# Peptides against a protein of PDB entry 5OOQ, part 75

Target 1, 227 residues: chain A of PDB entry 5OOQ
Amino acid sequence: YREDVRQVVTHPANALSFLQPGRLVEISVNGKDNYGWGAVVDFAKRINKRNPSAVYTDHESYIVNVVVNTMYIDSPVNLLKPFNPTLPEGIRPAEEGEKSICAVIPITLDSIKSIGNLRLYMPKDIRASGQKETVGKSLREVNRRFPDGIPVLDPVKNMKIEDEDFLKLMKKIDVLNTKLSSNPLTNSMRLEELYGKYSRKHDLHEDMKQLKRKISESQAVIQLDDL

## One batch from the design tools (peptide; made by RFdiffusion4, then SolubleMPNN)

Design b2_p16_1_s2 (from b2_p16_1, 7 letters changed)
Fold by OpenDDE base, seed 5:
Structure b2_p16_1_s2 (fold): chain B 227 residues (1-227), chain A 16 residues (1-16)
Amino acid sequence: as target 1 above (227 residues)
Amino acid sequence: VKVEELENGGKLYDLS
C-alpha cells in the first residue's frame, strides 16, 4: 500500500508542482541506493536526443536534479551527465564508516521515496564553488532539527489530491491500519462500495486502476495462503 | 534562521 501511495504522489500530475527549488525529497535510486533527504535544484521534461521518439513512463518522463550530501567520496562524480538519470557505475551513497561528499545527481520521479513539507533557500548558482557544500550543511541542520524525521507532505491536505480513487485507497489503508483484526477482504469490499468513484484525471485513473488490480491480486494471494 | 510559511502549510528555511 505504501508503494501504491508513492506511485500516486510521485506522478507528474501531483509531484511537479511541489518540486520547487529547495524542496526536500527523500531519494532511493534503483530501490537500493538510499541517499536520504536531498534538496531539489530543478527539473525538466526528459528528452532523449538520440531517440526523440522514445516514450517514457510517467514516472520516468521527468528528470529532477537534487543535491545530496551522502555521495560516497570515491564515487566517479565527474562522470555524471546533466539530465541523464542513468548513473555511472560506482555512483552510490556512502555506507556506514565511509566518507561522503555533496553532489548534484539527476534522478527520475520514480526515485523519490517521499516529498517533504519543507524547503530550503537555495543558492542562485548551485554549480558555483562551495554552494553544494552550503546546501549540504543546511541538510545536516534540517536533519538535526527533525530527529524524528522530516515532515512529509500530506497527499490530501497539502498536495490537494482529490482524486476519488486515491481517496478510496487512502481510506482502505487507514482501515487496514486501524482495524487489522477485521477481515481485510471484507473491509476492502465495503470500502470499495462506499468510496468507489472514478478519477477526474485520466492519468491518475489509469494508474489507480492498475494499483487496484495489484492490490486485489496481492490480497487474493494472501487469502489463498491463509486458507 | 529565517523561516517563512509556505502556502501549503509547510515551512521555508534559510539555514545558511
Scores: peptide ipSAE 0.090, ipTM 0.743, DockQ to the pose 0.159
Fold by OpenDDE base, seed 3:
Structure b2_p16_1_s2 (fold): chain B 227 residues (1-227), chain A 16 residues (1-16)
Amino acid sequence: as target 1 above (227 residues)
Amino acid sequence: VKVEELENGGKLYDLS
């Protein structure tokens, strides 16, 4: 059930509107590499230049760039390619006793474990020298201020996911948490139905994003003409 | 530390 909730929360139709610069997200790559809480830099639709006809799953269709402060110091971070979520060999979080550094890594929505109800003010140029480290310090400070964990967005109250089937899922989870019963009722069939409903919302979000870009481009052109 | 409330009830922290 928790995975089902994660799938719904991290679906583009729900997640993208909350992936503003500075949004805190908990990161787990390939279910193995836990980087902890990082900060969103930006996101973009995944485009395969070599194969434009490539179709990705919804959760793999976007690339999210995130700052982490838990990268193993000897990781080959120079081999990281922007907008390529396939991380080079050796890219991993630091283990206990190892030194860590700050890095920007590209991840898919599927690598988001949780979306935090907090945002950081982000530097204008995260790639400039020292800026990643500044974000890293901020992440440490946030962790210090929230020793019991960073607050997670409420899917219903904060994200406004009001789908009836999702609400039923949440109620079931609440009941299970109360009863400590481990019966994973795999509502797998219900997830596909939920995704179908979110497709329309996703389309609207993309349309709005395109519109905002067009407006911004138009304004930029006007400013250039006024110089 | 500047803290701004977000529309969704979250908080924006300026820790700089």
Scores: peptide ipSAE 0.073, ipTM 0.733, DockQ to the pose 0.115
Fold by OpenDDE base, seed 2:
Order: sequence, then C-alpha cells, then structure tokens
Structure b2_p16_1_s2 (fold): chain B 227 residues (1-227), chain A 16 residues (1-16)
Amino acid sequence: as target 1 above (227 residues)
Amino acid sequence: VKVEELENGGKLYDLS
C-alpha cells in the first residue's frame, strides 16, 4: 500500500508542483541505491534527442536534479550528465564505513521515495565550486534537527490529492495499520484508473512550464529576502 | 536561521 501511495504522490500531476528548488526528497535509484534525503535543484521534461518519438511512463517522463550528500567518494561523478537519469556504472551511495561526497544527480520521479514538507534555500549557482557542499551541510543540519525523520508531505492535507479512490486507499491503509484486512492487489488495479484521471485533467507540459516560471519567480523573491 | 512558512504548511529553511 505504501508503494501505491508513492505511485500517486510521485505522479507528475501531483509531484511537480512540490519540486521547487530546495525541496527535500528521499531518493532511491533503481530500487537499490538509497541516497537518503536530497535537495531538488530543478527539473525538466525528459527529452530523448536520439529518439524523439520515445515514450516514457509518467514516472519516467521528468528528470529531477537533486543534491545528495551520500555519494560514494570514488564514484565517477565526472561522468554524470545533467538530465540524464541513466547513471554511469559505479555511481552509488556510500556504504557503511565508506566516505561520501556531495553530488548533483539526475533522477526520475520513480526514484523519489517521499517528498518532504521542507525546503532549503538553494545557492544561485549550484554548479559553482563549493555550492553543493554547502547544500550538503544544510542537509546534515536538517537531519540533525529532525532526528525522528524529516516530515513528509501529507498527500491529502498538503498535496490536496482529493481523488476518491485515493482517499479510499488512504483509509484502507489506516485500517491496516490497526488490522490487516484488505488485499493489496485490488488497490493496484485502481491506480490505473487514477492515473487515467490525472492524464485527462492535466497538461503536464503546460504545467511544467508554468511551474518553472513560478519557481523562478519564487527564487528571485527568496534571494531578495536574503539580501 | 531564516525560516519561511510555505503555503502547504511546509517550511523553507535558510541554513547557510
């Protein structure tokens, strides 16, 4: 059920409006590489220049650049390409006992485990020397301040996901937390219907454009306030 | 640390 919720939450129709610069997201790449909480730099619709006719799933149709502070120190970070979610071999989080560094990695929405109800002030130019390390320090500070975990956006209260089937799913989860009573497979079938609704109601491309504009405006305001 | 309340109830932290 948690995966079902994640699928809905990370759908472009729901997630993109919360992927402002500095938004904290919990990252798991390919279901195995857990980078922990990172900070959003930016996002863009995925475009395949080599195959313009390529069709991606909704969860793979956008690329999010995120700062992580858990990259293995010997990872070939120089091979990373912005907005290319196909990570080079050797790009991985540090394991226990290994040293880590800060890096900007491109991920898909499908690599987001959760979206935090917290944002960081981001440097103007994250690619400038030392800036990603600054964000890394901020991430450590956040983790220090939230020893019990970074607060996650509430899908209903914060994200305003009001789909009836989703609400039913949430209720079932609440019930299951007290007593396991429902079949997970039944809920999975309903997700397709949910996605269909989202696809019909939202022009994701236009939404992205509008969001980028809003993000830029918001960043400008933040920078002014920091002066 | 500067903190800004977000519309969705979240917070923006300036931890720099």
Scores: peptide ipSAE 0.073, ipTM 0.731, DockQ to the pose 0.134
Fold by OpenDDE base, seed 4:
Structure b2_p16_1_s2 (fold): chain B 227 residues (1-227), chain A 16 residues (1-16)
Amino acid sequence: as target 1 above (227 residues)
Amino acid sequence: VKVEELENGGKLYDLS
């Protein structure tokens, strides 16, 4: 069920409007490389210049650049290609006892484990010397301030996901969290249908999302200016 | 929105 929720939350129709610069996201690449919480730099639609006809899944159709502070120090970060989410071999988070550095990595939406309900103020030029490290320090401080975990964006209350099937899913999860007994297998089928609905609406939602993004960015800017 | 100053001079926006 958690994966099902993640699929909906990280769908472009829902996620992109919340991937403003500085948004905290929890990152897991390929389901194995956990970088922890990072900060969004920006995102762009995935374009394959070598194969313009390449079709990506919805979750792979965007590249999100994120600052992480958990990159293994000896990772070949120089081999990172902008807007290429296929990370070179050796790009990995530091293990226990290893030293880490800050890096900007391109990830897909599928690599987002959670979207935080927090934003960092981001430097104008994150690629400038020392700027990533500044963000890295901020991330450490945030983690210190939230020892029980960074608050996750509520899909319903915060993201305003109002899909009836999703709401039913959330209710079922709530019930299951209270009642350990119901078999997770039966709920997977409904999630595929729910995902299918989002996928079909993606083209329309992209237009709406661009609009929502503009609105959200405007609101975020307004909120930032009002602060 | 709660804004907190970070030790390094950054800002944290709590959107909760």
Scores: peptide ipSAE 0.272, ipTM 0.865, DockQ to the pose 0.629

Design b2_p16_1_s3 (from b2_p16_1, 6 letters changed)
Fold by OpenDDE base, seed 5:
Structure b2_p16_1_s3 (fold): chain B 227 residues (1-227), chain A 16 residues (1-16)
Amino acid sequence: as target 1 above (227 residues)
Amino acid sequence: VKVYELENGGLLYDLS
């Protein structure tokens, strides 16, 4: 159901009117590269100069330029081509423990996970020196101010999506959510137990990994002594 | 609409 909602929300007929400069959007490229929340710079209809007759799907027919502050520092950002959503190899978000930088990347509508109900006041020239970093600092502050998550646009109340099938979908989701929340005590206990189990498994896995590393290191030392 | 002043002097608009 979540993907169905996303498909409707990110359709050009619905999304474009909410992609003003500074609009916050959550970005996932190729279904695996999660850049987190970024800020919209601008968007344009996708035009293939090499193949003007090319027909794109609705969700691939527009390119959105977004500022992200989670780009891996060693990514070849100099190879980025404006309005080319096919990102060069090596362009990826920083993983845990890696350093990140700010970058402007071109994405398709299909790479938008959600549209936030927040908007930054953007610099006039984002390509000017230091401007991306300024936006990056703003994004960090926003994340700090909204620890429970950035508020997402309501498809019905905010976006005014009135398609009957979509409304039926939303009603079904609401019913399911209500049922899931109907027994908060039981759900809370189960969640605590589940998280406890996951936490323990994670701890054990890390312990095993550390032990294996120590064993390998010890064996390496022994081999060096034999040399 | 709620307007927040950011530490860097920028503005944030909460449209929720």
Scores: peptide ipSAE 0.340, ipTM 0.901, DockQ to the pose 0.659
Fold by OpenDDE base, seed 3:
Structure b2_p16_1_s3 (fold): chain B 227 residues (1-227), chain A 16 residues (1-16)
Amino acid sequence: as target 1 above (227 residues)
Amino acid sequence: VKVYELENGGLLYDLS
């Protein structure tokens, strides 16, 4: 059921306006490789140069570059290509007892487990020597300051997702979390239906146009705050 | 550490 909420939250129409440089996001690649909380570097619409007519799902249509500090030290990070979410074999988070390093990895929106309500002040050139390690130190500090977990954006209060079908979805999930359901499969199907209705209400073209404006505005505000 | 409130919600930390 939490997956249904995640699908809505990570939809481009909702997520992109909150993926500013330095935004903290919790990362899980392919549903198994958990990198923990990382920091957004940038994002771009996914383009296939070899097949410009390629159509991606909404959640795979954007690539987000993120700094993580949990990359396994012996991972072939040199094979990573910016804006290529197909990660080379061996790219994985460090397991318990293994050493980790900082790395920038490209992920899809589908690999975002949650979006944090915190943003790091990011170096201007993250690719410069030592900069990703600086971000890594910052991430560790943030985790220390929030021992009970980094606060997650509230879909309604913070993200302003007030769609009727989404609200119904949220209410249903809340009820199911508090009550034992005798028919979880039926309830799951109903939740999927509600998500489907929500998704169909959005026109990606118009939503992205408005979203780009909001992104630009937010960036301008950050620049002013930095002065 | 400098903390800035974001217009769209959230906190910006300058940990440098």
Scores: peptide ipSAE 0.267, ipTM 0.856, DockQ to the pose 0.118
Fold by OpenDDE base, seed 4:
Structure b2_p16_1_s3 (fold): chain B 227 residues (1-227), chain A 16 residues (1-16)
Amino acid sequence: as target 1 above (227 residues)
Amino acid sequence: VKVYELENGGLLYDLS
């Protein structure tokens, strides 16, 4: 069920308005490379210049640039290509006992495990020397302050996802979490329908989310000015 | 560290 929630949360129709610069996201690439919590730099629509007719799934249709502080030190980060979420071989998080460095990696929405309810102040030029490390230090501090985990955005309370089927899914999860008797939601067709709703409404939702993003960014800027 | 609540319910951390 958590994966089902993740699919809804990370759908462009829902996620993009919360991917402001500095937004914390938990990153898992290809379901195996866990980079932990990183900070969003920016995002853009995925465009394949070599194959403009390329069709991507909704979750692969955007590229999110994120700062991670868990990149293996000997990873070939120089081979990273901007706007290419297909990471070169050897790009991986540091394992236990290995040293890590900060890096900006391009990922798809599908690589977002969760979206945090925290946003870091981000340097204006993250590509400048030392800036990634600054963010990395901030990430370490956040992790220190939240030893039990960084708070995740509430899909309903924070993201305002009001789809009835989604709400039902969330209720079922809540019931399961409380270890109350409940039947598992195993209706694949229903889940497909749920995902289909977002897919069909993507364009409209994208417009709305873009607007919401702009609003939230503006508000964030105001708050930053008040610092 | 300054913490501000965002309009979307999130928190803005100034860790500078």
Scores: peptide ipSAE 0.210, ipTM 0.828, DockQ to the pose 0.117
Fold by OpenDDE base, seed 1:
Parts: C-alpha cells; sequence; structure tokens
Structure b2_p16_1_s3 (fold): chain B 227 residues (1-227), chain A 16 residues (1-16)
C-alpha cells in the first residue's frame, strides 16, 4: 500500500506544485540507489530531442533536477547529461565508509520516495562554483536537526488530495498501522510482564525487552512492506 | 512557516 500512496503522491497532478526550488525530496533511483534527502533545483517537462514523438508515463514525463550530497566521490559525474534521467553506469550513492560529494542529478518523479515539508533557500545559480556544496552543507545540517527524519508532506492535509479511492487507501493504511502497532505492543507488554515476573535479574528483563522490540519492529516493517 | 538560519548562512523553511 505504501507504493500505491507513493504513486499517487508523485503523480504530476499532485507533486509538481510542491517541487519548488529548495523543496526537500527523498530520492531512490531505480529502486536501488538511495541518495537520501536532496533539494530540488527545478523541473521541466521531459522532451526527447532525438524522438519528439516519444511518449512517457506520467511518472516519467518530467525531469526533476536535485542536489544530493551523497554521491559517491568516484562516480563519473562528468558523464551526467543535463535533462537526461538515464544515469550513466557508476553513478551511485556512497556506501558506508565511502566518501561522498555533492552533485546535481536529473531524476524522474518515479525516483521520488517522499516529498518533505521543508524548503531550503537555494542559490540563484546552483551551477556556480561552490554552490552545490553549500546546499550540501545545508542538507547535512537539516538531517542533524531532524534526527527522527525529515517531515513528510501529508497527502491529504498538505497536498489536498481528495480522491475518494485514495482516501479509502489512507484509511486502510491507518487501520493496519493501528493494528500493527497495537498487537505487537500488547504482545510485547505481555511478554515484558511475563518476563518481569520470572526474571529477578534486571539484565534478563532488559534483554527480553530489547528483543521484543526488535521483533515487533521487524514484523511491523515486514507487514508495512507488504502494503 | 518557521524559518531557521543555518550555520552556513542558508535558510530553512519549515512548512508544517
Amino acid sequence: as target 1 above (227 residues)
Amino acid sequence: VKVYELENGGLLYDLS
């Protein structure tokens, strides 16, 4: 169900009005390359100069230029083509332990995982020397200030998506989330109480509590992924 | 809208 929500949110009819310069968006390219939160530079209708008759899906019909600060340092960024969302081989985010650099990458709407409810003040000329690095520093600071995650736009309250089927979808998700949160918590609490009765040792109680939390979190994640 | 000054002199707008 999360993917269904994403499809609606990232549809041009809904997303474009929130892709102002500086808007934070969470980026996942081709479902595998997670760049984290970046900042929108601009967007444009996708035009294929080589094949003007090319028809793109709604989610691929626009190109969004975004600044990311997680580009692998040895990525062939010089091979990036403006307004070409088909990224060259080797363009990828830095993995743990690797150094990263700032880059402007063209992506499609389909590569937007989430739209944040935050905007950066963007330099007028992002292509000027040092400007994307400035944005990169800002992004790092934002992540620091929001350790629990950058606030995501509410599809209904913020984006004003009023489609009946979408609202039904959201309600279903809410119900499922409630059930997923309540049942594991209830079970965890019962288990904690049970272990608390049997374990006079604080260490065992805490270990069990941690294990229960991990199990509950894992189950919740799995179930949410199935939605 | 809340406006935050960043250390690098940039601005952050919380649109929540």
Scores: peptide ipSAE 0.317, ipTM 0.894, DockQ to the pose 0.751

Design b2_p16_1_s4 (from b2_p16_1, 6 letters changed)
Fold by OpenDDE base, seed 3:
Formats: sequence, C-alpha cells, structure tokens
Structure b2_p16_1_s4 (fold): chain B 227 residues (1-227), chain A 16 residues (1-16)
Amino acid sequence: as target 1 above (227 residues)
Amino acid sequence: VKVYELENGGKLYDLS
C-alpha cells in the first residue's frame, strides 16, 4: 500500500514542484538498484526526437537528473546520457565491499522512492571536475546528521495534496496498517481504484503546463536563500 | 527554513 501512496506522490502533478536543484530524493531504479539518497540536478519533459508522437505514462514522462554517491566504481558511467533514463548495462550501485563513486544519473519519476524535505545548495556547474564529488561529500554528511533517516516530505502537510480521493486513500492505508486484513488483494484493488479516480479527475495536460511555468521561474539558485 | 553549514562549505536547507 506504500506503493499506492508513492504513485500519487511521484505523479508529475505533485512531484515536479518539489524537484528543485538540490532536493534530496531516495532512488530505486527498476525496483532493484537502490542508490539511496541523491540530490536533484534538474529535470525535463521526456521527448523522443525519433518519435515525437510517442506517449509515455505519467511517471515515465519526465526525466530527473540526480547526483548519487553510491555508483559502483567500475560502472560504465561514461556511457550515461543526460535525460536518457535507459541506463547502460553495468550501471548499478556498489554492493557491500565494493567501492563507490559519485555520478549523475537520469531517472524517471517512477524511480523515486521518497522525496526528502531537505535541499542542498548545489554547485553552479555540476558537470565540472570535482563538483559531483563535493555533492557526494555533502550527502554523506547529511546521512550522518540524520542517522534515523532523512525526513520525508509529508504528502498532505508539505505537498498540500488535498484531493478527496487521495485523502480517502490515505485513510484506508492507515486503517490497513493498524490491522490484519483477511483479503489484502481486495483492499489493494480498492486502493488502486481510488488512485485511478484521483488521476483521471485532473486535466493533467493543462496542470503540467502551468506547473512548468512556475517551476521555470523558481529553479534559480539565487532563490535557495529565500526559502 | 533552517540552514545548516556543512563541513565542506556547502549548505543544507531544512524545509520542515
């Protein structure tokens, strides 16, 4: 049921306004490659130049570039392409006992496990030599300062998701978390239905246009100090 | 917003 909440939280209509440069996000690619907490560099709408008519799901329709400090040292990071979420073979987190390096990887919204309520002050040019390593050091320090975990953005209090169907979803999840369900599948289907209703009631196209304008105006580094 | 100075000279903003 946590997945149901994640689907709503990471939906473009909700997530993009919180993906400012330096925003901390917890990253899991393909449900198996856990990179831990990284820092957002930027994001863009996914465009297929070869097939402009290509339609992506909502959660696959944007690419987020993030700095991670857990990349396996021998990963072919030179093959990474910004805004291309199809990662080359061999790109993976370091396992226990392996050395890791910092890297910028492109991910989809679907690869965001959690959005943190913390934001790093990011270097102006993250691609410059040594800059991603600086961010990597910052990430390590953040993890040290928050041994119990980085605070996660609250969907209601922080993200202001006040949709009736979502609130119903949250309430049901809370109830299910407090008791053992005799039929988890039925309850899961109901939660999915509620999510569906939430998604369908929005004019996502227009919402995204408006959001894009607001995001463009507020992503300047200079505004970080005014937060 | 609470601002933390990091050891490497970076800054962390607690938006909580």
Scores: peptide ipSAE 0.374, ipTM 0.913, DockQ to the pose 0.638
Fold by OpenDDE base, seed 2:
Structure b2_p16_1_s4 (fold): chain B 227 residues (1-227), chain A 16 residues (1-16)
Amino acid sequence: as target 1 above (227 residues)
Amino acid sequence: VKVYELENGGKLYDLS
C-alpha cells in the first residue's frame, strides 16, 4: 500500500506543485541507493535531445535536481550531467563509515520516496563554490531538529488529492496498519484507473505551463522593444 | 508557516 501511495503522490499531476526550490524530499535511486533527505533545486520536463520521439512514463518524464549531503566522497561526481538521471557508475551514497560530500544529482520523480512538508531557503546559485555545502549543513541541522523524522506531506490534507479510490486506499491503510488484506492485483488495477485520471490533470498542467512560458516570452519581447 | 533560523544563517520553513 505504501508503494501505491507513493506512486500517486509522486505522479507529476500531484508532485510538481510541491517541488519548489528548497523543498525537502527523501531520495531513493533505483530502489537501492538511499540518499536520505535532500533539497530540491529545480525541475524540468525530461527532453531527450538525441531521441526526441522518446516516450517516458509519467514518473520518468521529469528531472528533479536535488542537493544531497550523503554522496560518497570518492564517487565520480565530475561525471554527473545536469538533467541526466542516468547516473554514472560509482555514483552512490556513502555507506556506514565512509565519508560523504554534498552533490547535486538529477533524479526522476520515481526516485522520490517522500515529499517533506519543510522547505529550505535555497541559495540563488547552488552551483557556486560552497553553496551546496551550505545546504548540506542545513540538511544536517534539519535532521537534528527532527529526530523522529521529517514531517511528510499529507496527501489528502496538504496535497488535496481527492480521488475517491485514493481516499479508500488511505482508509484501508489506516485500518490495516501494516497488514495487507486486499488483493494486490485488485489494488493495482484501481491504481491504473487513478493514473488515467491524473494523466488528464497532468496534461492540463503542462498546457498551463506552456501558456505561462508563452506569456513570459511575449512580455520579454515587449520589454526589449520598449528599450 | 513556522520559520526556523538555522545556525548557518539559513532559514527553514515549516509548511505544516
Scores: peptide ipSAE 0.408, ipTM 0.920, DockQ to the pose 0.623
Fold by OpenDDE base, seed 5:
Order: sequence, then C-alpha cells, then structure tokens
Structure b2_p16_1_s4 (fold): chain B 227 residues (1-227), chain A 16 residues (1-16)
Amino acid sequence: as target 1 above (227 residues)
Amino acid sequence: VKVYELENGGKLYDLS
C-alpha cells in the first residue's frame, strides 16, 4: 500500500504546496535510480514548447528541480537540460564504491518517493559556483543527524489530506500493518476513486490549487520566521 | 518547529 499512498501524496493537488525551496524529498527515477534525499530548488508546470498540445499525466505534469549529492561522478551532467525530466543516457546515482558529485536534476512528481518534513535554508542562486556543493554538505549533515531516517510528512496531520476515501485507506493500511486484516482489493478501488477526485479537482480548480500552494508557502515562511 | 544550525552556516528546520 506504500505505492497507493505515494500516488495520493505526490499528486499535484497535494504535493505542490510542500515543494518549497529547501524541502527535502526522496528521489527515485524510473523506479530504479535511487538518488536518496535531495533538496527542492523550485518547480514549474511542464510545458512542451515543441508540442504545446502535449498532455501529461498528473504526476508528470510538473517538473521539480532538486539538488542531489549522489550523482555518479562520470555522469554526463553537462548534457542535462533544465526542466527536461528525460535524463540523458549515463545520468545515474553513484553505486557502492563509486564517487559522487552534486547536481541539480529535473524530475517529475512521479520520481518522488516521499516528501520530508524538513526544510533547508537554500542559497539564493543555486547555479552559482560552489552553491550545489554547499547544499550537498548540508544534505550529508542532515543524514548524519537523522540516522533513523528523515521524518516524512504525515499525509493527514501535516498535509491535511482529509478526503474520506483516503482516510479510510489509511485506516485500512494501519489495520493491515498491525493485524493483517485489510482487503487489498477494496483499498485499490478506493484509491482509484480518490485519484479521480484529485484529478478532477486539479483540472477544474487549478487557480484554487495554486492559491492553496501560495497560502501554504506563506504560512511555512511565517512559521520559520517566528523561530 | 526545531531549528538546527549546520556546520556550514546553514539552517535546517524540522517541521515535524
């Protein structure tokens, strides 16, 4: 059911409000290239200049730029194109024993495994010389400070996902985890219904979604400033 | 919210 929850959490209607600069996210590209935890730089709605009529799935409709510190050192990072999530051949995380470097990569929402409940203070110009490496050092320190793992956003408590079907799904997952008494088929059906609702909401109320995002960002900033 | 000062002078905010 982890994937079921991930689909809801990473849907634009929910995720974008929590992708502020510096937000930590766990990254997996193409279901195989695990970059670990990175830091969000920014995001934008995906626009295909060559094919303006292109329609993307909800989870591929936005591009998120993230700093990672696990890029394989010999990856052709110079071939990376901003806001192009189709990564060049050879772009991959370092394997065990290989050296890694810091890089900014464009990913889709579908490449987010989890959204952390941590936020870094980010440099204003991440493209400036040495800034990516600074963030990379910060990421290493974060991993050191959280040996048991970076805390993940609670979909209900933190993200305020209050949809009835989702709540039921979460309850069933909890029961499954504790008592192994959940019905996978029933949960799958509910997920489909929930996804449909979010998709429709995203399509019909784009402005409302953007407003919600801005409000969420503003609240987060205020909270941080109050510290 | 818990605030951590990083060695490089940055800050980390624990929003949990």
Scores: peptide ipSAE 0.388, ipTM 0.916, DockQ to the pose 0.576
Fold by OpenDDE base, seed 4:
Structure b2_p16_1_s4 (fold): chain B 227 residues (1-227), chain A 16 residues (1-16)
Amino acid sequence: as target 1 above (227 residues)
Amino acid sequence: VKVYELENGGKLYDLS
């Protein structure tokens, strides 16, 4: 159920408007490499220059650049390709006892475990020397200030996902939190329906890319104004 | 929305 929610939340139709610079996101690459909470730098539609006809899933169709402060110090970060979310071998988070460094990594939406309801002020040039480390220090402080975890963006209250099927899913999850009854089959069918709806919305997003960017920016401004 | 100043001079916006 949590994965079902994650799929909806991280769908481009929903997630992109909340991936403003500085937005905190929890990162898990390939469901294996947990980098913890990072800060969004920017995002762009995934383009394969070698294969322009490449078709990506909705969750793989965008690249999100994220600052993480948990990169293993001996990771071959120099091998990172700016627009390639396929990370080189050896790129991994530091394990317990290992030293970590700050890095900007390109990830897909599918690598977002959760979207936080926090936003950092980001330097104008994150690629400049020392800027990543500054963000890294900020991330450490945030983690310190939120020992119980960074607040996650509420899909309904914050993201305003009003899809009826999604709301039903959320309600079911709430019920399941009280009742340990799971019905995977029912959930899978509902998820497919949800994916269909969001897929169409994503198509509209692509058709109205400029508008969606403006909306995202507007929402960011609104959120800032609400501060 | 809550605004926090961080020790390093950064700002954190709690949008919750």
Scores: peptide ipSAE 0.395, ipTM 0.919, DockQ to the pose 0.610; fails the geometry check

